# Peptides against a protein of PDB entry 3B8E: the designs that were tried, part 176

Target 1, 230 residues: chain A of PDB entry 3B8E
Amino acid sequence: PFLIFIIANIPLPLGTVTILCIDLGTDMVPAISLAYEQAESDIMKRQPRNPKTDKLVNEQLISMAYGQIGMIQALGGFFTYFVILAENGFLPIHLLGLRVNWDDRWINDVEDSYGQQWTYEQRKIVEFTCHTPFFVTIVVVQWADLVICKTRRNSVFQQGMKNKILIFGLFEETALAAFLSYCPGMGVALRMYPLKPTWWFCAFPYSLLIFVYDEVRKLIIRRRPGGWVE

## One batch from the design tools (peptide; made by RFdiffusion4, then SolubleMPNN)

Design b2_p24_5_s4 (from b2_p24_5, 24 letters changed)
Fold by OpenDDE base, seed 1:
Structure b2_p24_5_s4 (fold): chain B 230 residues (1-230), chain A 24 residues (1-24)
Amino acid sequence: as target 1 above (230 residues)
Amino acid sequence: AKEIYEEALKKLEEARKLRKEALE
């Protein structure tokens, strides 16, 4: 998210404090649960043909999976970000290069895509309105990502939700998201304004898409081992 | 802060209205 903010020069979609909350507050338990599930399903149950080479390959595959999950989460967050800003008059194309004027507190006449002028305070409110849904979107996408990453080859329906740590992690992450989203003072302390309950569902189509995509991918991998889809 | 937020909400509603009108 931060890299896209710099490259595209768009308004900040996710605050630094929110990033810290994700990294320290939400990702720790899910990451442990994911590592445990992957070890159980793909590493621990298979005798390595070559212990040195297979361990290295597995570590690389795990690292790629974690990197991919992070990218998927970011994409989901940005999707929500663009939807919210578009609903508030800022089309995605208009956001490109807007950051300089957006962050300038002395410019109070920044126009949206429909010619409406926004004061600095109004712009910051809409920006901070994006932070909470972005965070919530990450959490919702993580539900799917954590489930699909239990194994790289087996269907979620075959593997089931056996890991109690995963279930606990999902619960804690969701509880934290609810706390940060709705607890009084979070708007001031964390720049995370309360969101409408409907925004919790904004990421669901995306999560479903990723879930279906991954199930299809896994199906292809099972039918064509060693293919380009792996 | 509350007044600023309410004003911002009004702007958001106006922006949504303009968007809706532009899409119709």
Scores: peptide ipSAE 0.023, ipTM 0.606, DockQ to the pose 0.018
Fold by OpenDDE base, seed 2:
Structure b2_p24_5_s4 (fold): chain B 230 residues (1-230), chain A 24 residues (1-24)
Amino acid sequence: as target 1 above (230 residues)
Amino acid sequence: AKEIYEEALKKLEEARKLRKEALE
């Protein structure tokens, strides 16, 4: 998110502190899941395939899968960001290069895509209104991972441990999202303004898209084992 | 802070309404 902010010169979709909280908090669940998968793979002494090469390939595959999930989550957050800004009159194309004027407190007549002028205060309010939904969207997108994990052809043991860890992680993330969204003072501390409950549902279509994407990916993997999509 | 935010949201909603009416 921060890299896209710099590269595209768009208004900041998520506060830096909140980004760090996501990177440290949300990414722990995948990291823990990965650690358990590696531990199980070490326990499952399958008969001697070259243990070094197979372990390396499996670690790479898992790393790529988690990298892809992270990218999809980021896309979900950006989707919500662009929806909110579009509803406020800022189309995605108009946001490109707008950051310089957006962040300038002395410019109070920044025009949206429809010619409406926005004061600095109004712009910052809409920006900070995006931060909470962005985070919530990431959490809701992770709910789709529950369904994805249920459909994975992993061993019952791997699936069981993953499900428990994932469910626990999702509860923690959901609780964190609720805390950050509705606890007094978070708007000042983290620039996360209170979120209307309706915005929780904004991510649901995207979660469905992720589900469809994963099913398509699985179909491709089944048809082309060893492909780059793994 | 909450009151300021709520007032600002009302202003934004009014602006959105006016914009929607202008685009229709």
Scores: peptide ipSAE 0.018, ipTM 0.536, DockQ to the pose 0.018
Fold by OpenDDE base, seed 3:
Structure b2_p24_5_s4 (fold): chain B 230 residues (1-230), chain A 24 residues (1-24)
Amino acid sequence: as target 1 above (230 residues)
Amino acid sequence: AKEIYEEALKKLEEARKLRKEALE
Protein backbone atom coordinates (compact mmCIF):
# COMPACT_ATOMS: atom_id res chain seq x y z
CA PRO B 1 0.00 0.00 0.00
CA PHE B 2 2.71 2.47 0.89
CA LEU B 3 4.73 1.55 -2.20
CA ILE B 4 1.75 2.24 -4.46
CA PHE B 5 1.24 5.53 -2.64
CA ILE B 6 4.81 6.52 -3.53
CA ILE B 7 4.81 5.17 -7.09
CA ALA B 8 1.40 6.44 -8.17
CA ASN B 9 1.53 9.65 -6.09
CA ILE B 10 -2.01 9.08 -4.85
CA PRO B 11 -3.38 10.15 -1.47
CA LEU B 12 -2.19 7.85 1.31
CA PRO B 13 -4.54 4.84 1.35
CA LEU B 14 -3.45 3.46 4.70
CA GLY B 15 -1.66 4.86 7.72
CA THR B 16 1.88 3.77 8.52
CA VAL B 17 0.88 2.23 11.85
CA THR B 18 -1.84 0.11 10.26
CA ILE B 19 0.53 -0.94 7.49
CA LEU B 20 2.97 -2.05 10.15
CA CYS B 21 0.22 -3.98 11.93
CA ILE B 22 -0.73 -5.76 8.71
CA ASP B 23 2.87 -6.55 7.82
CA LEU B 24 3.56 -7.91 11.27
CA GLY B 25 0.34 -9.90 11.36
CA THR B 26 0.70 -11.37 7.88
CA ASP B 27 4.38 -12.22 8.32
CA MET B 28 4.22 -13.66 11.83
CA VAL B 29 1.52 -16.24 11.14
CA PRO B 30 3.46 -17.88 8.28
CA ALA B 31 6.70 -17.75 10.24
CA ILE B 32 5.12 -19.36 13.29
CA SER B 33 3.34 -21.94 11.14
CA LEU B 34 6.67 -22.86 9.53
CA ALA B 35 8.33 -23.18 12.91
CA TYR B 36 5.59 -25.51 14.13
CA GLU B 37 5.64 -27.53 10.91
CA GLN B 38 9.34 -28.14 11.42
CA ALA B 39 8.74 -29.12 15.01
CA GLU B 40 5.90 -31.47 14.00
CA SER B 41 8.02 -33.03 11.27
CA ASP B 42 10.74 -33.68 13.82
CA ILE B 43 8.23 -35.26 16.20
CA MET B 44 6.85 -37.53 13.46
CA LYS B 45 10.38 -38.98 12.95
CA ARG B 46 10.14 -38.46 9.22
CA GLN B 47 13.70 -37.79 8.27
CA PRO B 48 13.64 -35.21 5.54
CA ARG B 49 15.00 -36.83 2.38
CA ASN B 50 17.24 -33.83 1.86
CA PRO B 51 16.89 -31.44 4.81
CA LYS B 52 18.54 -28.46 3.11
CA THR B 53 16.69 -28.77 -0.20
CA ASP B 54 13.33 -29.69 1.33
CA LYS B 55 13.47 -26.79 3.77
CA LEU B 56 14.38 -24.35 1.01
CA VAL B 57 11.62 -25.63 -1.29
CA ASN B 58 9.04 -25.44 1.47
CA GLU B 59 10.07 -21.91 2.40
CA GLN B 60 9.85 -20.86 -1.24
CA LEU B 61 6.42 -22.43 -1.68
CA ILE B 62 5.07 -20.78 1.44
CA SER B 63 6.60 -17.45 0.48
CA MET B 64 5.02 -17.63 -2.97
CA ALA B 65 1.60 -18.64 -1.63
CA TYR B 66 1.55 -15.88 0.96
CA GLY B 67 2.93 -13.41 -1.55
CA GLN B 68 0.06 -14.16 -3.92
CA ILE B 69 -2.53 -13.97 -1.15
CA GLY B 70 -0.96 -10.72 0.03
CA MET B 71 -1.28 -9.23 -3.45
CA ILE B 72 -4.97 -10.17 -3.59
CA GLN B 73 -5.48 -8.66 -0.14
CA ALA B 74 -3.80 -5.44 -1.23
CA LEU B 75 -5.99 -5.31 -4.33
CA GLY B 76 -9.05 -5.68 -2.13
CA GLY B 77 -7.90 -2.83 0.08
CA PHE B 78 -7.21 -0.59 -2.89
CA PHE B 79 -10.59 -1.40 -4.39
CA THR B 80 -12.28 -0.22 -1.20
CA TYR B 81 -10.05 2.86 -1.18
CA PHE B 82 -10.94 3.80 -4.76
CA VAL B 83 -14.66 3.17 -4.17
CA ILE B 84 -14.71 5.51 -1.17
CA LEU B 85 -12.79 8.22 -2.99
CA ALA B 86 -15.00 7.86 -6.06
CA GLU B 87 -18.10 8.20 -3.88
CA ASN B 88 -16.59 11.43 -2.58
CA GLY B 89 -15.95 12.80 -6.06
CA PHE B 90 -12.40 11.61 -6.75
CA LEU B 91 -12.20 9.16 -9.64
CA PRO B 92 -9.14 6.86 -9.73
CA ILE B 93 -7.61 8.55 -12.78
CA HIS B 94 -7.89 11.94 -11.10
CA LEU B 95 -5.98 10.68 -8.05
CA LEU B 96 -2.85 9.93 -10.07
CA GLY B 97 -0.30 12.63 -9.32
CA LEU B 98 -2.68 14.45 -6.98
CA ARG B 99 -0.66 13.74 -3.81
CA VAL B 100 1.49 16.87 -4.04
CA ASN B 101 -1.51 19.18 -4.04
CA TRP B 102 -3.48 16.88 -1.74
CA ASP B 103 -0.90 17.03 1.03
CA ASP B 104 -0.28 20.78 0.69
CA ARG B 105 -2.11 22.41 3.57
CA TRP B 106 -1.91 25.81 1.90
CA ILE B 107 -3.92 24.70 -1.12
CA ASN B 108 -7.59 24.83 -0.16
CA ASP B 109 -9.13 24.67 -3.63
CA VAL B 110 -8.16 21.23 -4.92
CA GLU B 111 -10.83 20.20 -7.40
CA ASP B 112 -12.35 16.75 -7.53
CA SER B 113 -13.39 14.98 -10.73
CA TYR B 114 -16.61 17.00 -10.79
CA GLY B 115 -15.11 20.44 -10.21
CA GLN B 116 -15.95 20.67 -6.51
CA GLN B 117 -13.26 22.39 -4.48
CA TRP B 118 -11.92 20.69 -1.37
CA THR B 119 -10.12 22.36 1.51
CA TYR B 120 -7.13 20.67 3.10
CA GLU B 121 -9.22 19.68 6.10
CA GLN B 122 -11.94 18.15 3.93
CA ARG B 123 -9.39 16.22 1.88
CA LYS B 124 -7.76 14.80 4.99
CA ILE B 125 -11.14 13.75 6.36
CA VAL B 126 -11.78 11.80 3.16
CA GLU B 127 -8.28 10.31 3.25
CA PHE B 128 -8.59 9.20 6.86
CA THR B 129 -12.03 7.79 6.10
CA CYS B 130 -10.27 5.43 3.69
CA HIS B 131 -7.66 4.17 6.16
CA THR B 132 -10.00 2.16 8.38
CA PRO B 133 -11.94 0.47 5.55
CA PHE B 134 -8.67 -0.48 3.86
CA PHE B 135 -7.44 -2.20 7.00
CA VAL B 136 -10.80 -3.85 7.70
CA THR B 137 -10.96 -5.10 4.10
CA ILE B 138 -7.61 -6.84 4.51
CA VAL B 139 -8.74 -8.45 7.77
CA VAL B 140 -12.00 -9.69 6.24
CA VAL B 141 -10.12 -11.07 3.23
CA GLN B 142 -7.83 -12.92 5.63
CA TRP B 143 -10.89 -14.73 7.00
CA ALA B 144 -10.96 -16.54 3.68
CA ASP B 145 -7.54 -17.94 4.53
CA LEU B 146 -9.06 -19.59 7.57
CA VAL B 147 -11.73 -21.24 5.40
CA ILE B 148 -9.06 -22.30 2.91
CA CYS B 149 -7.04 -23.94 5.65
CA LYS B 150 -10.09 -25.81 6.93
CA THR B 151 -10.97 -27.09 3.47
CA ARG B 152 -7.50 -28.49 2.81
CA ARG B 153 -7.67 -32.26 2.65
CA ASN B 154 -4.38 -32.50 4.45
CA SER B 155 -4.37 -34.53 7.64
CA VAL B 156 -6.31 -32.77 10.39
CA PHE B 157 -3.39 -33.58 12.66
CA GLN B 158 -0.89 -31.73 10.48
CA GLN B 159 -3.22 -28.76 10.20
CA GLY B 160 -4.17 -28.73 13.87
CA MET B 161 -1.35 -26.59 15.26
CA LYS B 162 -1.21 -24.38 12.18
CA ASN B 163 -4.96 -23.80 12.30
CA LYS B 164 -4.89 -22.83 15.97
CA ILE B 165 -2.13 -20.32 15.35
CA LEU B 166 -3.92 -18.98 12.28
CA ILE B 167 -7.21 -18.68 14.17
CA PHE B 168 -5.46 -16.87 16.99
CA GLY B 169 -3.73 -14.53 14.54
CA LEU B 170 -6.98 -13.76 12.73
CA PHE B 171 -8.72 -13.19 16.05
CA GLU B 172 -6.04 -10.71 17.07
CA GLU B 173 -6.25 -8.93 13.72
CA THR B 174 -10.06 -8.77 13.95
CA ALA B 175 -9.92 -7.48 17.51
CA LEU B 176 -7.36 -4.90 16.45
CA ALA B 177 -9.55 -3.87 13.50
CA ALA B 178 -12.54 -3.46 15.81
CA PHE B 179 -10.45 -1.50 18.30
CA LEU B 180 -8.99 0.84 15.67
CA SER B 181 -12.38 1.27 13.97
CA TYR B 182 -14.59 1.96 16.98
CA CYS B 183 -12.45 3.04 19.92
CA PRO B 184 -12.77 6.76 20.63
CA GLY B 185 -9.62 8.74 19.94
CA MET B 186 -8.25 6.52 17.15
CA GLY B 187 -9.25 9.07 14.53
CA VAL B 188 -6.98 11.65 16.12
CA ALA B 189 -4.20 9.36 17.32
CA LEU B 190 -3.86 7.03 14.33
CA ARG B 191 -5.77 8.92 11.63
CA MET B 192 -8.31 6.10 11.45
CA TYR B 193 -11.90 7.23 11.56
CA PRO B 194 -14.70 4.88 12.66
CA LEU B 195 -16.15 2.68 9.96
CA LYS B 196 -19.81 2.25 9.13
CA PRO B 197 -20.78 -1.39 9.57
CA THR B 198 -21.88 -1.61 5.92
CA TRP B 199 -18.27 -1.30 4.75
CA TRP B 200 -17.36 -4.60 6.38
CA PHE B 201 -19.35 -6.27 3.62
CA CYS B 202 -17.40 -4.54 0.85
CA ALA B 203 -14.56 -7.03 1.40
CA PHE B 204 -16.70 -10.16 0.99
CA PRO B 205 -16.34 -10.33 -2.81
CA TYR B 206 -12.57 -10.42 -2.35
CA SER B 207 -12.84 -13.11 0.29
CA LEU B 208 -14.78 -15.08 -2.30
CA LEU B 209 -12.07 -14.34 -4.87
CA ILE B 210 -9.41 -15.78 -2.58
CA PHE B 211 -11.58 -18.82 -1.97
CA VAL B 212 -11.97 -19.34 -5.72
CA TYR B 213 -8.25 -18.79 -6.22
CA ASP B 214 -7.42 -21.44 -3.65
CA GLU B 215 -9.91 -23.91 -5.13
CA VAL B 216 -8.33 -23.40 -8.56
CA ARG B 217 -4.89 -23.86 -7.02
CA LYS B 218 -6.03 -27.06 -5.31
CA LEU B 219 -7.51 -28.28 -8.57
CA ILE B 220 -4.19 -27.71 -10.34
CA ILE B 221 -2.34 -29.54 -7.55
CA ARG B 222 -4.77 -32.45 -7.76
CA ARG B 223 -4.29 -32.69 -11.51
CA ARG B 224 -0.51 -32.47 -11.19
CA PRO B 225 0.46 -34.22 -7.98
CA GLY B 226 3.97 -33.32 -6.89
CA GLY B 227 3.97 -29.94 -8.56
CA TRP B 228 5.71 -27.10 -6.73
CA VAL B 229 2.48 -25.05 -6.83
CA GLU B 230 1.60 -26.48 -3.42
CA ALA A 1 -11.82 12.73 19.91
CA LYS A 2 -15.38 11.53 19.38
CA GLU A 3 -16.52 15.09 18.85
CA ILE A 4 -13.80 15.69 16.29
CA TYR A 5 -14.80 12.56 14.42
CA GLU A 6 -18.49 13.42 14.53
CA GLU A 7 -17.74 16.89 13.24
CA ALA A 8 -15.55 15.47 10.50
CA LEU A 9 -18.24 12.97 9.54
CA LYS A 10 -20.84 15.72 9.45
CA LYS A 11 -18.63 17.82 7.16
CA LEU A 12 -18.06 14.83 4.91
CA GLU A 13 -21.77 14.08 4.71
CA GLU A 14 -22.51 17.70 3.93
CA ALA A 15 -19.90 17.67 1.18
CA ARG A 16 -21.40 14.48 -0.25
CA LYS A 17 -24.86 16.00 -0.16
CA LEU A 18 -23.70 19.14 -1.92
CA ARG A 19 -21.93 17.07 -4.56
CA LYS A 20 -25.01 14.94 -5.12
CA GLU A 21 -27.20 18.01 -5.44
CA ALA A 22 -24.77 19.57 -7.90
CA LEU A 23 -24.72 16.43 -10.05
CA GLU A 24 -28.53 16.10 -10.17
Scores: peptide ipSAE 0.021, ipTM 0.573, DockQ to the pose 0.018
Fold by OpenDDE base, seed 4:
Structure b2_p24_5_s4 (fold): chain B 230 residues (1-230), chain A 24 residues (1-24)
Amino acid sequence: as target 1 above (230 residues)
Amino acid sequence: AKEIYEEALKKLEEARKLRKEALE
């Protein structure tokens, strides 16, 4: 998120402190849970055929878990960010290069995509309105991503949710999100304004899409073992 | 803080709506 902020010169979608909270509070427990995740049922049933291949499979699973999840989380967060700003009159294209004027306290007439002028205070309200939903979106997307990454070939429906540590991690992550979203003072301390309940659902269509995509991918892998999609 | 935020958002949404309607 911060890299895109710098590259695109968009208003800051998520505060540094909030990013730190994600890293320490949400990613740690899921990462540990993945380390203790049971091997996929088909892998466990197979005798080691090729040690090199088995190592590669493990590395690929880890790469999917840490690399792909991170990318999808960021995309989900930005999706919510752009939705919120668009609802407030700032279309994504208009946000490009806007940061300089956005952060200038002396410019009180920054125009949105529809020509409405925004004071510095109004802009900051909108900016801080994005912080909490961005964070929550990451959590919600992470629910799906963690479930998806449990298996390489098998459907989530076939493997099941047997990892108690993962389940606990999901609850902890959700509790943290709720705390940061609704605890008094978080708006001042973390620039995370209280989240409307409706925004919890903003990421669900995206999460569902990713889930369906991954299930289709896995279905293809099962039908065509050794294909390019694997 | 929550009330202030909600009120501010409501005002912003109303202002945006009015402007959108005026531009249509």
Scores: peptide ipSAE 0.023, ipTM 0.583, DockQ to the pose 0.017

Design b2_p24_6_s1 (from b2_p24_6, 20 letters changed)
Fold by OpenDDE base, seed 1:
Structure b2_p24_6_s1 (fold): chain B 230 residues (1-230), chain A 24 residues (1-24)
Amino acid sequence: as target 1 above (230 residues)
Amino acid sequence: LEEEAKERALELLKKALKLIEEAE
């Protein structure tokens, strides 16, 4: 996300606070849950034909899959960001290169796509209005990841502790998202303005995309001889 | 009490985030 911000020179889609909340708040429990699932799945894996090479290949495949999911998550966040800014008069194309003027405190007449002038304060309000939805979008997309993990666990028949960790992770990230989105003062304190409940739904297509992606990935792996026989 | 609790939670969160930001 931050790389796209730098490359596209767009207004900041994710504040530092939002990034920290993702990395330390919402992603931690899911990551731990996934790590436990992987560790237990590795115990159930058939001995690799070549332990050294096949382990490396599997680790690479897993890493690539998680990397791809992370990219889809980022795309979901950016989609929500662009939708919000578009609703506030800033079309995506207009945002390209706008950062310099956007962040300049002395420029109080930045025009939107419709010729409306925006003060620095107004621009920062709309920017901060994007931070929370971006965060929430990531959380909602992570629901798909948790569901995917749950479905994997269901295939492994180890339903007990693992499912509780996933449910807890889902609850924690959702509760954090709700807290950050609706707690008074978050706009001032954390630069995360309140989120309209409707924005939670903007992430759902991307959650579905991740779900479909993982199912397709699993299907491909299952169809390949010598793949993960879950 | 709920508002005070929310404010305190907000302050704590802000403090934590600041500490994290300073640590990065």
Scores: peptide ipSAE 0.006, ipTM 0.289, DockQ to the pose 0.041
Fold by OpenDDE base, seed 3:
Structure b2_p24_6_s1 (fold): chain B 230 residues (1-230), chain A 24 residues (1-24)
Amino acid sequence: as target 1 above (230 residues)
Amino acid sequence: LEEEAKERALELLKKALKLIEEAE
């Protein structure tokens, strides 16, 4: 998210503190939960044939898979961001290069796509209105990510939800999202304004997409054991 | 204020981790 903010010079879609909350609050517990996940019996029984090459290939494949999932997560967040800004009169094309004027507190006549002038305070309210739903979108997408990351080959329906730590991680992420979205003072402290409950559902299509993607990937792996898609 | 929020978030994380350890 922050990289796109820099590259495209758009208004900040997600605050630095909110990013930190994702990295520390939402990713740490899941990462720990995955470390304690019982490895698939079939994966652990096979010693690597070549420890040097097989480890490198596996690390690359894992990195690519996480990179792809991370891109889908970011796309979900940015979709929500662009929808909110468009509803407030800022079309996506108009946001390109707008950051300089957007962040200038001395400019109180920034025009939207329809010629309406926005004060600095009004612009910041709209910006901060985007932070919360972006964060919530990431959390909801991470639900699917965490569930699919439990296994490499088996479907979630085959292995089930056995890891209590993972379930706790999902609960913690959801509780944190609710806290940051609805606790009084978060608008001032974290620049996250309260979220309408309807926005929680905006991320569900992306969560479903990730779930379907992973199930298809796993199906391919099961049909072609030892394939590069692992 | 941002630093205080970070500290609170970190404290919550520590509490959560402790609860996980106690649940194991």
Scores: peptide ipSAE 0.006, ipTM 0.259, DockQ to the pose 0.039
Fold by OpenDDE base, seed 4:
Structure b2_p24_6_s1 (fold): chain B 230 residues (1-230), chain A 24 residues (1-24)
Amino acid sequence: as target 1 above (230 residues)
Amino acid sequence: LEEEAKERALELLKKALKLIEEAE
């Protein structure tokens, strides 16, 4: 997210503290849950032929999977960000290069896509209004990610949700998202303004997309063992 | 391995926090 902010020179879509809350607060328990998850029956039965090579391959595969998932998460967050800004009069194209003027306290006449002038304070309110939905979008997408990461080869429908720790992680992420979104003072402390409940649903299409994509991927892996899609 | 992963995650987090503080 921050890289796109720098490259595109758009207003900051997600605060640094919020990013930290995602990385530490939402990913840690799920990661632990995955570590305690019973390995797929297929993984446990295969003795590593070469422990060093198989570990490296597994680390690379995990890194690629997390990298791809992270990209989809970021896309979901940015989608929510652009929707909110568009609803407030800032079309995505207009946001490109706007950062410098956006962050300048002395410019109180930044125009939106429709010629409306925005004061610095108004702009910051809109910016901070984006932070919470972006965060929540990431959390909702992470639900799907956690579920799909549970299995490498098997469908979620085949493996089931037997891991109580995973379920706990999902609840913890949701509780944290709710806390950060609705607790008084978070707007001042974390620059996260209260979230309208409707924004929780904005991420669901992306979560579904990830889920479908992963199920298709797994289906391909099952049908073509040893393929490049592994 | 789990403890090492946790320690590495914590170190990465500390580094990220420091970078964030320096960028602000």
Scores: peptide ipSAE 0.008, ipTM 0.276, DockQ to the pose 0.034; fails the geometry check
Fold by OpenDDE base, seed 5:
Structure b2_p24_6_s1 (fold): chain B 230 residues (1-230), chain A 24 residues (1-24)
Amino acid sequence: as target 1 above (230 residues)
Amino acid sequence: LEEEAKERALELLKKALKLIEEAE
C-alpha cells in the first residue's frame, strides 16, 4: 500500500496507526492460532522426500502463495479507498499526482473531479475517512486468509473449523476492528473516523476471491503434487 | 503527533485485548 502511495502520489490510503493496529492487534493472535492448528490429514501420508532440497522449495512456494494472497488483500483495500473518494467527488484518475496539493495545508481550493473546492480540513477528513474502511477491509479479507492458511492441500471443507484458538482470533480481530471503527474519540486519537456498517460488506467479494483462489490452488496441488503452485 | 498517536493506539489496543481476554 505505501509503495503505491509514493509511486502514484495519491492521498494516503492507510495511515501508520492503522498499520500498527493490523500488525500488532489483528495479526498476532491469528498467527499464533495457526501455529497450534492441527496437522494436515495428509502430512503423514506424504512420501519421504529429500529434506534438504524440498524444504527450501516448499518455503519458497509458501512465500509466493502468501504474496499472492497479500496482493488480493491490498486490492480489496484500494478498491474501498477509491470507492469512498469517488463518492466524495474524487475519481481515481484525478487522484493521480494530487498528493502534493492534497497535503499542503495552505491550499484550500483543491478541486475535485466535478470542480468542487475542498479546504485542507475537508480533505483530511475525507482521507481519514478512508483509513477505517481500509482497515476493516483488511480484517474481513483476513477472515478468509486465516481459514485457508490452515492447510496447504486440503480443502477448508475437508479440514473444518476445529481450532478454537483460530475462531477466537477471528472474533478478536473483528471486535478490535469494531472498537477502532465506532468507539468515540477514535477520529481524534487515531485519525480513524467512524465507519458506516455498509463498508464491512465491500470486502466480501475479495474474501470470496481468496477462497476461490485457494480452493483452486489446492485442487491443482492435489491433482499435480509437487507443482509450482504449492 | 505521530508518536502520540502511536502511543494512544498501543494503549487502546492493549485495553481492547484485555477486555476480550476478560470476556472469555
Scores: peptide ipSAE 0.007, ipTM 0.291, DockQ to the pose 0.044

Design b2_p24_6_s2 (from b2_p24_6, 20 letters changed)
Fold by OpenDDE base, seed 2:
Structure b2_p24_6_s2 (fold): chain B 230 residues (1-230), chain A 24 residues (1-24)
Amino acid sequence: as target 1 above (230 residues)
Amino acid sequence: LEEEAEKRALELLKEALKLIEEAE
């Protein structure tokens, strides 16, 4: 997200602290879930496979899968960001290169795509209005990721602990999203303004996309065992 | 190595964020 912000010179879609909360807070529960999943898979895979090569392959595959999911999450967040800005008069093409003028406190006549002039304060309100939906979008997309992780492993005993971790992860992420979205002072502390409940639904198409992606991936793995998608 | 890369990326992000805050 931050790299796209720098490269495209668009208004900041997420606050720095919010990004850190996502990376350190929201991603930690999935990472722990994955670490437990790997440890369980390694215990089960104690067949005499070459432990170095199989570990490297699994680590690469997991890294690639999470890298891809992370990209889809970012795309989902950016979609929500662009939708909100478009609803406020800023089309995506118009946002390219706008950051310099957007962040300039002395420019109070930044034009939107329709020729409406926006003051610095108005622009920052719109920017901070985007932060919360972007974060919520990532959380909702992570729900799909957690559910996908559940569907990967068919072992009944592993499903029990995974179900508890999954439920805990879903609860923690939802609670964090609700806290950051609706707690008084978050607009000042994190530059996250309160979110209308309707924006929670904006993320669902991306959650569905991740489900479709994972099902397609699983189908490819089933059809081509040992492929690069494993 | 990935954890170190993530830590380094996080540190770089923190530094970049500090630079942005200082520029703001």
Scores: peptide ipSAE 0.006, ipTM 0.285, DockQ to the pose 0.028
Fold by OpenDDE base, seed 3:
Structure b2_p24_6_s2 (fold): chain B 230 residues (1-230), chain A 24 residues (1-24)
Amino acid sequence: as target 1 above (230 residues)
Amino acid sequence: LEEEAEKRALELLKEALKLIEEAE
């Protein structure tokens, strides 16, 4: 998310604190679950014939899978961001390069796509209105990962402990999202304004997309055992 | 003020994570 903000010079879609909450809350639990998975797999499997190559390949595959899921999550968040800004008069094309004028406190006449002038305060309200839905979208998309993990029939017993850690992490993320979205004062403290309940549903199509992606991935793995997509 | 708020939020998050680790 932050990379696209820098590259496209658009208004900040997600605050630094929310980014940190995602990075620390969302990425740590999967990383821990993967670390436990590797440890458990190393205990249960006979020593791999080539521990260096097999470990490196598995780490690369895991990194690629999480990288792809992370990209889909980011796309979901950005979609929500662009929808909110479009509803407030800022079309996606108009946002490109707007950051410099958007963040300038002395410019109080930034025009939207329809010629309406926005003060600095009004612009910041709209920006902060995007932060919470972006974060919530990421959390809702991660629920799909939970469903994906539950649908792995053959590894339910082996993934039992990992599933508990993952479930706990998703619960924590959801609780954090609810806290940041609805706790009084978060708009001032964290630049996250309260979220309308309707925006929780904006992420559901992306959750479905991840679910479909994983099912397709599983289907490919089943058809090509030992392929690059494990 | 924003940097302080970020630091405080990070500290709270660390404390929450620690509480979760202790509860496990």
Scores: peptide ipSAE 0.005, ipTM 0.255, DockQ to the pose 0.037; fails the geometry check
Fold by OpenDDE base, seed 5:
Parts: C-alpha cells; structure tokens; sequence
Structure b2_p24_6_s2 (fold): chain B 230 residues (1-230), chain A 24 residues (1-24)
C-alpha cells in the first residue's frame, strides 16, 4: 500500500497508526493460532522426500502463495479507498499526482473531479475517513486468509473449523476493528473516523475471491502434486 | 502529532487486548 502511495502520489490511503493496529493487534493472535493448528491430514501420508531440497522449494512456494493473497488483500483495501473518494467527488484518475496539493495546508481550494473546492481540513477529514474502512477491509479479508491458511492441500470444507484459538483470533480482530471504528474519540486520537456499517460488506467480494483462489489452488495441488502452485 | 497518535494507539490496543483476555 505504501509503495503505491509513493508511486501514484495519491492521498494516503492507510495511516501509520492503522498499520500498527494491523501488525500488532489483528495479526498477532491469529498468527499464533495458526502455529497450533492441527497438522494436515495428508502431511503424515506424504512419501519421504529429500528433506534438503524439498523444504526450500516448499518454503518458496508458500511465500509466493502468501504474496498473492496479500496482493488480493491490498486490492480490496484500495478498492474501498477509491470508492469512498469517488463518492466524495474525487475520481481515481483525478487522485493521481494530487498528493502534493492535498497535503499542503496552505492550499484551501483543491478542486475535485466536479470542480468543487476543498479546504485542507475537509481534505484531511475525507482522507481519514478512508483509513478506517481500509483497516476494516483488511480485517474482513483476513477472515478468509486465516481460514484458508489452515491447510495447503485440503479444502476448508475437509479440514473444518476445529481450532478454537483461530476462532478466538477471528473474534479478537473483529472486536478490535469495531472498537477502533466506533469508539468515541478515535477520529482525534488515531485519525480513524467512524465507519458506516455498510463498508464492512464492501470487502466480502474480496474475501470470496480469496476463498475461490485458494480452493482452486488446492484442487490443482491435489491433482498435480509437486506443482509450482503449491 | 504522529508520534502522539502512535503512542495513544499502542495504549488503546494494549487496553483492548487486555479487555478481551479478561472477557474470556
């Protein structure tokens, strides 16, 4: 997200505080929960392979899969960001290169896509209005990510939701997201303005996309063991 | 302002996590 912000020179979609909330608050408990996940039913059924070469390949493939999921997650966040700004009069094309004027406190007449002028304060409000939905989008997408990460080959329907710690982690991150989104004073303290409940649903298509992606990936792995998509 | 916001965020996160742990 931060790289796109720099390259495109768009208004900041995700603040430092929001990043800290993700990294320290929402990701920690779920990550620990995955460490205690039950072993895949097929792990013990795998034939002995060369432990030196196969471990390295598997780690690389796992890293690639997480990278792809992370890209889908980022796309979900940016989609939410662009929708909010478009609803406020800033079309995606107009945001390109706007950062310099956007962040200048002395410019109070930045025009939107429709010729409406925005003060610095108004611009910062709409920017901070994007931070919370972006964060919530990440959390909602993480629901799918955490569930699919339980296994590499087995379908979610086959593995089930047996890890109580994972379920707890999902509730924890959701509760944290709700707290940061709706607790009074978060706009001032964290630059995270209140979120309309409708925005929670904006991420659902991306969560579904992750599920579909992973199920297809796992299906390919089951049909073609040792493939590059593992 | 960013440093202060980060400090507040960390404090709030710590409190939220504590409350969740206590609620279980």
Amino acid sequence: as target 1 above (230 residues)
Amino acid sequence: LEEEAEKRALELLKEALKLIEEAE
Scores: peptide ipSAE 0.006, ipTM 0.279, DockQ to the pose 0.042
Fold by OpenDDE base, seed 1:
Structure b2_p24_6_s2 (fold): chain B 230 residues (1-230), chain A 24 residues (1-24)
Amino acid sequence: as target 1 above (230 residues)
Amino acid sequence: LEEEAEKRALELLKEALKLIEEAE
């Protein structure tokens, strides 16, 4: 997300605090859950023919899969960002290269796509209005990841503790998202303005996309055991 | 590799945004 911000030179879609909340808050529980699932899966996997090479290959494949999911999550966040800015008069193409003027405190007449002038304060309000929805979008997309993990675990028949960890992860992420979105003062303290409940739904298509992606991946793995996707 | 993937994703996003604007 931050790289896209730099490369596209767009207004900041998510603040540093939002990034930290993603990295330290929302991503941690899923990562732990996945690490436990991998450890348990590795116990049930047949001994690799070559433990060193096969372990490395599996780690690479897992890393690539998580990298792809992370990219889809980022795309979901950016989609929400662009929708919000478009609703506020900034079309996506207009945002390209706008960062310099957007962040300049002395420019109080930045025009939107409709010729409306925006003061620095107004621009920062709309920017901060994007931070929370971006974060929430990531959380909602992560629900799909947790559901995917649950479905994987259901295939492993060890339902009990794993399901509790996933449910706890969902609760923690949702609670954090709700706290950041609706707690008074978060706009000032964290640059996360209150989120309209309707924005939670903007992430659902991407959650579905991740779900479909994983199901397709699983289907490919099932159809081609020992393929490059394992 | 992740940086290259992000760059590609960005390019795809830019193309998608152009397509959306051309459709509007």
Scores: peptide ipSAE 0.000, ipTM 0.246, DockQ to the pose 0.020; fails the geometry check

